# Peptides against a protein of PDB entry 3KDP: the designs that were tried, part 186

Target 1, 230 residues: chain A of PDB entry 3KDP
Amino acid sequence: PFLIFIIANIPLPLGTVTILCIDLGTDMVPAISLAYEQAESDIMKRQPRNPKTDKLVNEQLISMAYGQIGMIQALGGFFTYFVILAENGFLPIHLLGLRVNWDDRWINDVEDSYGQQWTYEQRKIVEFTCHTPFFVTIVVVQWADLVICKTRRNSVFQQGMKNKILIFGLFEETALAAFLSYCPGMGVALRMYPLKPTWWFCAFPYSLLIFVYDEVRKLIIRRRPGGWVE

## One batch from the design tools (peptide; made by RFdiffusion4, then SolubleMPNN)

Design b2_p25_6_s3 (from b2_p25_6, 18 letters changed)
Fold by OpenDDE base, seed 4:
Structure b2_p25_6_s3 (fold): chain B 230 residues (1-230), chain A 25 residues (1-25)
Amino acid sequence: as target 1 above (230 residues)
Amino acid sequence: DEIKKMLEEAKKLLEEGKKILEEAL
């Protein structure tokens, strides 16, 4: 998200505090939960055919898959960001290169896509309105990510939801998102303004996309053992 | 063929999700 902010020179979609909340609050508990996940039945039964090459291939493929999932997560957050800004009169095309003027407190006449002028204070309200939904979108997308990470080859339906720690991690992550979104004073303290409940649903298509992506990937692995997708 | 079916189903669900979002917003 921060890289796109720099490259596209758009208003900041996700604040530093929200990034820290993701890193410390949403990533740690799930990572711990995955460490306690029961090994997939096929992973335990299948010795690598070639321990040297198969390990390297698996590490590369896992890294690639997680990289792709991370990109989908980022896209989900940015989608929510662009929707909110568009609803406030800033179309995505207009946001390109706008950062310099957006962040300048002395410019109080930044025009939106429809010619409406926005003061610095008004712009910051809209920016901070985007922070919470972006964060929540990442959390909701991470639900799917955590669920799919339980298995390497088997579908989620085959492995089941047996890890109570993972379920707790999902709950904790959701509770943190709700706390940051609705607790009084978070707008001032964390630059996270209250979120309309409807915005929670903006992430659902992306969560589903990740889920389907992983199931398709796993299906390919099952049908073509030793393929480049494994 | 099964992959294609899954992708088409995913596309359908995404479109439905988009519609729901557009109606909710």
Scores: peptide ipSAE 0.000, ipTM 0.222, DockQ to the pose 0.021; fails the geometry check
Fold by OpenDDE base, seed 5:
Structure b2_p25_6_s3 (fold): chain B 230 residues (1-230), chain A 25 residues (1-25)
Amino acid sequence: as target 1 above (230 residues)
Amino acid sequence: DEIKKMLEEAKKLLEEGKKILEEAL
């Protein structure tokens, strides 16, 4: 998100505090929950692989898969961001290069895509209005990410949802997201303004995409053991 | 309340860090 913010010179899509809440708040319990996940039935039955050659390749491919999932998460967040700004009169094309004027508190006549002028305060309100939905989008996408991370090869349907700590983690991050989104004073304290409940559903296509992507990936790995997709 | 204070302190530190980074870039 920050790289796109810098390169495209768009208004800040996600606040630093929000990022901290994601990394330390919403991801902590889920990450711990994965440590208690049952070992994959197929991994435990495998013969010892060559520890020198097979380990390095697997680590690289796992890293790439996580990188791809992270990219899909970012795309989901940016999609939500652009939709909200578009609903407020700022089309994505108009946001390019707008940051300099957007962040200048002395400029109170920044025009949107429809010629409406926005004061600095109004611009900051709409910017902060994007932070909460972006955060919620990440949380909703993390549901799918957390579920798919239970296994490396087995389908979620094969492994099942037996880890109660994982389930608790999903509820915890959702509860935290709801608290940060709707608790009075969060707009002032954290610059996270309340969002319409409908925005929770905006991320669902991306969560589904991640889920389908990973299930297909795992299916390919199962059908083509030793392939480049592992 | 303690969590809020910690978050506010973290926010201040991050904002300061952002300013330093912006000045360095």
Scores: peptide ipSAE 0.000, ipTM 0.235, DockQ to the pose 0.022
Fold by OpenDDE base, seed 3:
Formats: sequence, structure tokens, C-alpha cells
Structure b2_p25_6_s3 (fold): chain B 230 residues (1-230), chain A 25 residues (1-25)
Amino acid sequence: as target 1 above (230 residues)
Amino acid sequence: DEIKKMLEEAKKLLEEGKKILEEAL
């Protein structure tokens, strides 16, 4: 999100402090939990890898899959961001190149898509209103991302949820998201204003999309054992 | 069959998300 902020010159969709909360707070415990995941039930049925062919292809496919998941995750956050700004009078097209004027505290007459003038303080309130929903969207999408990363080949339904540490990680990241979203003073301390509970729903389609995407990918792998997609 | 069901649910949720966007725009 910060890279898109720089490249597209749009208002900042996610603050640096919020990014740190994702990296250190919501992602760390879940990531560590994967180290404690049990071996897949079919691991003993797998043929040995061919070191000449399988290594490079599999690394590229893994990189591509994670890249695709990351893109879907980012799209979910930006969807929420653009919806909130549109509700406040800023259409997505109008945001392109607006950053310079948006961040200038001496310009107090920035116009929205409807000709309404916004002071610096008003603009920053709207910007910070986007941070919390964006963050929450990332957390909800991370639920699916974490769950799909449990297994390489087996469906989540086949493998089950046996890793208690992973389950704890899911609750921890959700609790942190709720705390940062609704605790008094977070607007001043972290530039994260409280969000309506309904905004949690905006992330669910993307979470489900990632989950379905990976289940389909795994299904293809199961139907074509020893394929390059593995 | 489970994947088909999940795809149908995903489509439903995406349509709901689009509706929210349409209401916001």
C-alpha cells in the first residue's frame, strides 16, 4: 500500500504505524505457528523429487502463487479505501496525483469530485478514517492466507485444524485488530479512527476468494500428482 | 462438490461487495 501511495500519488491508504502493527503484531504469531503444523497425511505417498527439474519450477510456482495472493490481499484493502473516499466525495480517478495538494497543510481549499472544498484537517480525518478499515481488511484476508498455508497439497478439510498455535494466532490477530479499531485514543496515538462494524464485511469476499483460489489450486495438484504445479 | 459450493458462496459475497460499492458511488 505504501508503494502504491508513492507511485500513484494518492492519499496515504495505510499509515506506517499501522504497517508495523501488521508486520509485528498480526503476521508474526501466525507465521511462527506454521512451524508447528503437522505433516500432511499423504506425505509418505509422495514420490521423491527430481532435483534437476522440480526445484526451479516449484520455486517459481510458489513465488507466483504468493504473488497472486498478495495482489488479491492488496486489492481487498484498496477496495475498502476507495469505497470510503468515494463516500466522502473523492472518486478514485480524482485521487490520482492529488497527494501533493492533499498533504500540504497550507492548502485548505482542495476540491473533491463534487467541488466541495476540504481543509487540511478535514482531509486528514478522512485519510485516517481509511487506515482502520484497510488494516481490518488485511487481517480478515490474512485468516484465509494463514489457513491455506497450512498445507501444500491437502485440502484444509482433509488436513483439519489440528495446530492449536495456529488457532491461537488467528484469535490473537483478530483481537489486536479489534483493540486497535475500537480502543479510545487510537485515533490520536496511531492515526486509526474507529470503524463501523459493517466494514468488517467488506473483507470477507476477498478472504473467501483467496480460500477458494487455493483450494482449487490444491485440487488441481491432487488430480495431477507429480505435475509441475506442485 | 465442496469447491463448487465455496465458489457459489464467493460469488454471492462478491455481489454483496459490489452492491456496497455501488451504494457508495
Scores: peptide ipSAE 0.000, ipTM 0.221, DockQ to the pose 0.021
Fold by OpenDDE base, seed 2:
Structure b2_p25_6_s3 (fold): chain B 230 residues (1-230), chain A 25 residues (1-25)
Amino acid sequence: as target 1 above (230 residues)
Amino acid sequence: DEIKKMLEEAKKLLEEGKKILEEAL
């Protein structure tokens, strides 16, 4: 998010503090929960042919998979960001290069895509209105990520949801998201204004996309062991 | 027990992080 903010010169979609809360807070408990997930029976039973090369390949695959999932998460967040700004009159194309004027407190006549002028205070309210839904989008997408990442090759339906710690982690993450989204003072402290419950559903298509993507990936891996998708 | 300990440590770190954030803000 921050890199795109710099490169595209768009208004900041997610506050730095909120990013830190995601990286240090929301990701930590789920990551711990995944560490205690039961190993796939196929991974445990399959002796590596060559421990050095097979380990390297597996590490590269894991890194690539996490990188891809991370990109999909970011896309989900940005989608929510662009939807909110578009609903407030700022089309995505209009946001390009707007940051300089957007962040200038002395400019109170920034025009939206429809010629409406926005004061600095109004712009910041809209910006901070994006932070909470962006965060919530990441959390909702992480639900799918956590569910799929418990296995490398087996379907979620094959492995099942036996890890109670993972389930607990999902609830804790959701509770944290709700707390940060609706607790009084979070707008000032974290620049996360309260959001309508309907915004939680904006992320669901992306969660579904990740789920389908991973199931298809796993299906391909099962059908073509040793393929490039591994 | 180790899981509970890790979870408690994680919660503590989260609370400390929140406090630092609240103090910084």
Scores: peptide ipSAE 0.000, ipTM 0.250, DockQ to the pose 0.030

Design b2_p25_6_s4 (from b2_p25_6, 18 letters changed)
Fold by OpenDDE base, seed 4:
Structure b2_p25_6_s4 (fold): chain B 230 residues (1-230), chain A 25 residues (1-25)
Amino acid sequence: as target 1 above (230 residues)
Amino acid sequence: EEIEKMLKEAEELLKKGKEILEEAL
């Protein structure tokens, strides 16, 4: 998210505090929970592959797949960001290059896509209104990511949801997201303004996309063992 | 063929999700 902020020179979509909340709050407990996940039923039955060739290729392919998932997560957050700004009069095309003027406290007449002028304070309210939904979007997308990480080859439907710690992690990150979104004073303390409940649903298409992507990937792996998708 | 079916189902679900989102907004 921060890289796109710099490259596109758009208003900051995700604050440093929200990034810290993701790294320390939403990722830590789920990551620990995955350490307690039961081995996939087929992993323990697989014969050792050639460690010289297959390990490196497999590691690269796995890293690539998770990299792609991370990109989908970021796209989900940015989608929510752009929708909120568009609802407030700032179309995506108008945001390009706007950061310099947006962050200048001495410029109080920044125009939106419709010619409405925005004061610095008004712009910061809109910016901080984006932080919470972006964060929540990441959390909702992480639900799918955590679920798909349970297996390497088998479908989630085959492996099931047996890890209670993982389920707890999903509830914990959701509770944290709700706390940060709705607790009084979070707007001032964390620059995370209250979220309309409807914005929680903005991430669902992306969660579904990740889920489908991984299931398709796993299906290909099952049908073509040793293929380039593994 | 099964991949194509899954992709088609995903597209349909994404479309429905978009519609629901548009109605909720």
Scores: peptide ipSAE 0.000, ipTM 0.190, DockQ to the pose 0.021
Fold by OpenDDE base, seed 3:
Structure b2_p25_6_s4 (fold): chain B 230 residues (1-230), chain A 25 residues (1-25)
Amino acid sequence: as target 1 above (230 residues)
Amino acid sequence: EEIEKMLKEAEELLKKGKEILEEAL
């Protein structure tokens, strides 16, 4: 999100504080929970890992986590961002290059796509209105990401949901998202304004997409062991 | 602005820490 903000010179879609809340709050506990996941049912059929050549986190896993899944997460967040701004009169094309004028507190007559003038305060309200839905979108997509990371090969339906710490992590990240979205004063403290409950559902298609994608990937791995998709 | 700068630095450190951890594991 922040890279696209810099490259496209658009208004900030996700604040630094919200990024930290993701990295420290919503990602850490779920990630630790994976250390307590039960071994896959087929682990005894695999050769022992060579500690000199094989890493737990290989280039393929990094590519999946930061490349593929990260792109889907970003697309979900940006979709929500562009919808909110469009509903407030700022079409995506008009946002390109607007950042300089958007962030200037002395310019109080920035025009939207329809010629309506926006004060600095009004623009910042709209910007901060985007932060919360973007954050929530990431959390909802992370549900699927965490669940798919439980196994490398087995379906989630084969492995099951026996890790109580992982389940706790899912509830914790959801509770944190709800707290940051609805607690009074978060608009001032974290620049996160309250979210309409309906916006939680906007991320569900992306979460489902990740889940289906990974299940298909794992199905291919099971049918063709030793393929490049592993 | 100073808080935002500190937060960006913290984010960069966290990212670097994650990368190091991923390389070590």
Scores: peptide ipSAE 0.000, ipTM 0.250, DockQ to the pose 0.030
Fold by OpenDDE base, seed 5:
Structure b2_p25_6_s4 (fold): chain B 230 residues (1-230), chain A 25 residues (1-25)
Amino acid sequence: as target 1 above (230 residues)
Amino acid sequence: EEIEKMLKEAEELLKKGKEILEEAL
């Protein structure tokens, strides 16, 4: 997010506090829950990996898969960001290069895509209004990410949802997201303004996309063992 | 309230860090 913020010179899509809430709040319990996940039923049925050849390839492929999932996650967040700004009169094309004027507190006449002038305070309200939906989008996408991380090869339907700690983690991150989004005073304290409930659903297509992508990937691995995807 | 306080302190530290980085750059 920060790289795109710097390169495109767009208004800040995700606040530092929001990032901290993701890294320390929403991801911690889910990550710990994965340590308690049951081993895949087929691990003991797999042939011993060749310690010289198979370690490096598998780590690279896992890293690439997580990198791709992270990109889809970021795209979901940015999609939500651009939709909110567009609903407030700032089309994506107009946001390019706008950061300098956007962040200048002495400029109170920044025009939107429709010629409406925005004060510094109004612009910051819109910016902070984007932070909460971006955060919630990340949390909703993390549901899919956490679920797909349960297994490396087996389908989630084969593994099932037996890990009660993982289920607790999903509820915890959702409850934290709801608390940060709707608790009075969060707008002042954390610069996270209340979210319209409809924005929770905006991320669902991306969560579904991640889930389908990973299930297809795992299906390919099961059908073509030793392939470039494994 | 304690979480809010910690988050506010973290935000202030990050803001100061950003300012220092911007001045150094």
Scores: peptide ipSAE 0.005, ipTM 0.255, DockQ to the pose 0.021
Fold by OpenDDE base, seed 2:
Order: structure tokens, then sequence, then C-alpha cells
Structure b2_p25_6_s4 (fold): chain B 230 residues (1-230), chain A 25 residues (1-25)
């Protein structure tokens, strides 16, 4: 999010404090919950052909898969951001290069895509309105990530949902997201304004996309062991 | 209040970091 903010020179899509809440808070309990996941039966039974080479390849492929998933997460967040700004009159193309004027408190006549002028205060309200949905989008996408990270090779349907701690982590993450989104004072403390419940559903297509992507990936790995998709 | 203070300090540091990055680019 921050890199895109700098490169595209767009209004800040996600507050830095909110990013810290994701990285240090929201991801922590779910990550711990994954440590208690039951080992895949096939990983324990499958001896490496070459322990040095196969381990290195698998580590590289895992890192690439996480990188791809992270990119899909970011796309989901940005989609929600652009939808909110578009609903408020700022089309994505118009946001390019707008940051300088957007963040200038002395400019109170920034025009949207339809010629409506926005004061600094109005712009900041819209910006902070984007922070909460972006955060919630990440959480909703993380539901899929946590579910798919249960296994490296087996389908979630094969491994099952036996880890009660992971299930608890999903509920805890959701409860934390709801707390940060709706608790009074979060708009001042975290620049997270209250979210309409409908915005929770904006992330669902991306969660589904990640789920389908990983299931297809795992299916390919099962059909072509030792392929580049691992 | 202490958390709010820490958050404000973090925001200021990040703002300075952004400015430095913008000057470097």
Amino acid sequence: as target 1 above (230 residues)
Amino acid sequence: EEIEKMLKEAEELLKKGKEILEEAL
C-alpha cells in the first residue's frame, strides 16, 4: 500500500497505524494458530529425493506463493479503496498525481471527477473512511489465507477443519476487526472511521479468488509432483 | 492516552519518513 501510494502519488489508502495493527496485531493470533495445525499426512510420508535441492526448491516456491497471495490481498484492498473513492466522486484515473493537492491543507477546492470541490477536511474524512474498509478487506482475505495455509499440498477438504485453535483465530481476528471498525474513538486514535456492514462483502470475491487459486495450485501439485508450481 | 501518544509519535515519524522518501525520489 505504501509503495503504491508513493509511486502512483495517490491519497493514502491505508493508515500506517492500521498497517501496524495488521502486521503486529491481526496476523499474530492467526499465525500462532497455524502452528497447531495437524501435519499433512503426505508431507510426513514423502521422503525428499534430494534433501538439499528439494528443500531449497520448496522454500522458494512457498515464498513465491506467499508473495502472490500477498499481491492478491493488496489488490483486494485497493479495489475497496477505489470503489469508495469512486462512490465519493473520485475515479481511479483522477487519483493519479492527486496526492500533493490532496494532502495540502491550504487547498480547499480540490475537484473530483465531476467538478465538485472538496475542502481539506472533507477529503480527509473520505481518506479515513477508506482506511477501515481496506483493513476489513485484508481481514476477510486473510480468512481464505488461513484456511489455505493449513496445508501445502492437500486440499482443505481432504485435511479438514480439525484445528479448533485456527477456528478460534478466525473468530478472534473477525472480532478484532469489528472492534477496530466500530468502537468509539477509533476514528481519532487509528484514523479508522465506522464502516457500513455492506463493505465487509467487498472482499469476498477476493477471498474466493485466493481460495480457488490455492485449491487449483494444490491440485496441480498433486497431479504433477516436483513441478514449478509447488 | 499513552497509546494515543505513541500512535501520534508514530504518525509523525512516518510523515517524516515519507517526506525523506519523496525528496530522495
Scores: peptide ipSAE 0.000, ipTM 0.226, DockQ to the pose 0.019

Design b2_p25_7_s1 (from b2_p25_7, 19 letters changed)
Fold by OpenDDE base, seed 3:
Structure b2_p25_7_s1 (fold): chain B 230 residues (1-230), chain A 25 residues (1-25)
Amino acid sequence: as target 1 above (230 residues)
Amino acid sequence: SELEEELLKRAEELLELARELMAKA
């Protein structure tokens, strides 16, 4: 999210504190939970044939997997961000390069895509309105990501939810999302305004898409053992 | 803004580190 903020010079889609909450509060416990998950695949049961080469390949596969998950989460969050800004008069194309004027407190006449002028305070309210649903979108997408990452080959329906730490992680991230979204004072302290309950459902299509994609991928792997799609 | 960028960069590095740790675990 922040890389796109820098590269595209768009208004900040997610606050720094919220990012820290994602990194430390939502991703850490699930990540640890995956470490304790029982080895499903033959890869974990087989000794490395060549320790140097096999370690490098494994590190690359891990990096790619986490990179893909992070990209999918970011895409979901940015979708929500652009929808909210568009509903408030700022089309995605208009946001490109707008950051400099957006963040300038002395400019109180920034025009939206329809020619409406926005004060600094009004702009910041809209920006902060995006932070909470962006965060919640990441959490909801992460539910699917964590569940699918638990298994490499088996369907979620076949493997089941045996890892109690993973379940705890899912609960923790959801509780944190609810706390940040609805606790009084979070708008001032964390620049996260209260979220309408309907926005929790905005990310569900993405979670479903990821889940379906992964189940199809796993089905292909099961039908063609030893394929590179693993 | 520069401080926010640096903090965010550090947060991303921490996230990446956490992901690496998860992957190694």
Scores: peptide ipSAE 0.005, ipTM 0.266, DockQ to the pose 0.021; fails the geometry check
Fold by OpenDDE base, seed 2:
Structure b2_p25_7_s1 (fold): chain B 230 residues (1-230), chain A 25 residues (1-25)
Amino acid sequence: as target 1 above (230 residues)
Amino acid sequence: SELEEELLKRAEELLELARELMAKA
């Protein structure tokens, strides 16, 4: 999120402290839960041909999984960010390069996509309004990501939800999201304003799409082993 | 309002520092 903020010169979608809370807090328990997930039945059945190469492949697969999760989370967060800003009159294209004027305290007439002028205070309110939904979206997307990342080839329905650590991680992450979203003082401490309950559902269509996409991907992999979709 | 402005100022300073650190990394 912060890299895209710098590269695209868009308003900051998520506070730096909140990003650190995600990276160091929210992602740790899910990551640990995935580490204890049972290896895919196909991986377990494959006798290691070469322990060194197979270890390297496993490390690469794990690294790729974590990288992919992070990318999907970012996409989900940015989706919510752009939805909120669009609802407030700022279309995604208009946000490109707007940061310089957006962050300038002396400019109180920044125009949105419809010609409405926004004061500095108004802009910061809408910016901070994005932080909590962005975070919650990451959590909701992680629900799907954790489920789909259990296996590379097998359907979630085939392996099932047997990992109690994963389930615990999901509840902990959800509880943390609720705490950060509704606890008094979080708006001041983390620039996370209280979240309207309806925003919890903003990520659900996206999570569903990812889930469906992954199931279709896995189906293709099962039917065409060794394809480019791996 | 004054406290909010001060906190906002500090947040902007931290953001600027973060940008500088990322530019060096």
Scores: peptide ipSAE 0.000, ipTM 0.250, DockQ to the pose 0.017
Fold by OpenDDE base, seed 1:
Structure b2_p25_7_s1 (fold): chain B 230 residues (1-230), chain A 25 residues (1-25)
Amino acid sequence: as target 1 above (230 residues)
Amino acid sequence: SELEEELLKRAEELLELARELMAKA
């Protein structure tokens, strides 16, 4: 998320405090849950032919999986960010390069895509309005990602939700998201304004899409072992 | 409003510090 913010020079989609809450609050329990996930029976049943190379391969596979999950989460968050800004008159194309003017306190006439002028205060309210939905979107996408990551080859329907730690992690991150979104004073303390309940559902189509995509991918892998999709 | 402004100022300072750290990194 931060790299896209720098490269695209868009208004900040996620505050530093919110990032810290994600890293320390939402990612910690899921990461622990993944560490306790039962390795796919096929990966563990292969006796390491070479313990050093097989550890390295496993570490690389784990690193790639975590990297992909983080990227998917970021994409979901950015999707929600762009939807909210578009609803407030800022189309995605117009946001490119806008950050310099957006963050300037002395510019009170930043125009949206429809020619409406926005004061610095109004822009910051809209920016902070994006922080909570972005955070919530990450949590909702994490539900799908955590379920998907249980197995690389098996369907979620085949393995089920056997990991109690994972289930606990999902509840914990959801409770944290609800607390940060609705607790009084969080708007001032964390710049996370209260979220309309309808915005919780904004990430669901994306999560469903990722879920379907992963199930299709797994189906292809099962039908064509060793193919380019691995 | 004053607390929001102060928090905004601190956040901007932190962002600037982060930018400086990244520029030095």
Scores: peptide ipSAE 0.000, ipTM 0.245, DockQ to the pose 0.017
Fold by OpenDDE base, seed 5:
Structure b2_p25_7_s1 (fold): chain B 230 residues (1-230), chain A 25 residues (1-25)
Amino acid sequence: as target 1 above (230 residues)
Amino acid sequence: SELEEELLKRAEELLELARELMAKA
């Protein structure tokens, strides 16, 4: 997110507090859940024929999968960001290079894509309006991520949602998102303005995409064991 | 990894399409 912010010179899509909430609030429980599930899976799995090589390969493949899922999450967040700004009159093309003028508090006549002028305060309200939906988008996409990360080879339909820690993580993440989105004063304290309920659904296509992707991947792995698709 | 890269590409294409739709709106 920050790299795109710098390269494209667009208004800040994700606030520091939001990032902190993702890192500490949304990612921690999933990481713990994954660690426990891996440990449990490793105990239940037959000893690897070559513990050193098989463990390293598995860790690398897991890391690659999480990296790609993270990129899809970021794309979902940016999609939400661009939708919000477009709804407020700033089309994606117009946002390119706008950051310098956007962040200048002395410029009160920044024009949107339709020629409407925006004061610094109005622009910052719109910017901060993007933070919460971006965060919520990440949370909703992480629902799918948590579900798919439960097992690398088995379908979600085969294993089900038996992991209590995963379920707890989903509830905690969702509760945190709801708290940050709707608690009075968060707009002032955390620069996270209240979220319209409709924005919770904007990320669902991305969650579905991740879910379908993982199911297809797992199907391929089951049909071609030892392939690079792991 | 190849499927993941392809899905990432599809996601990027979808994002670009969304941008185009927004530009037309």
Scores: peptide ipSAE 0.000, ipTM 0.211, DockQ to the pose 0.023; fails the geometry check

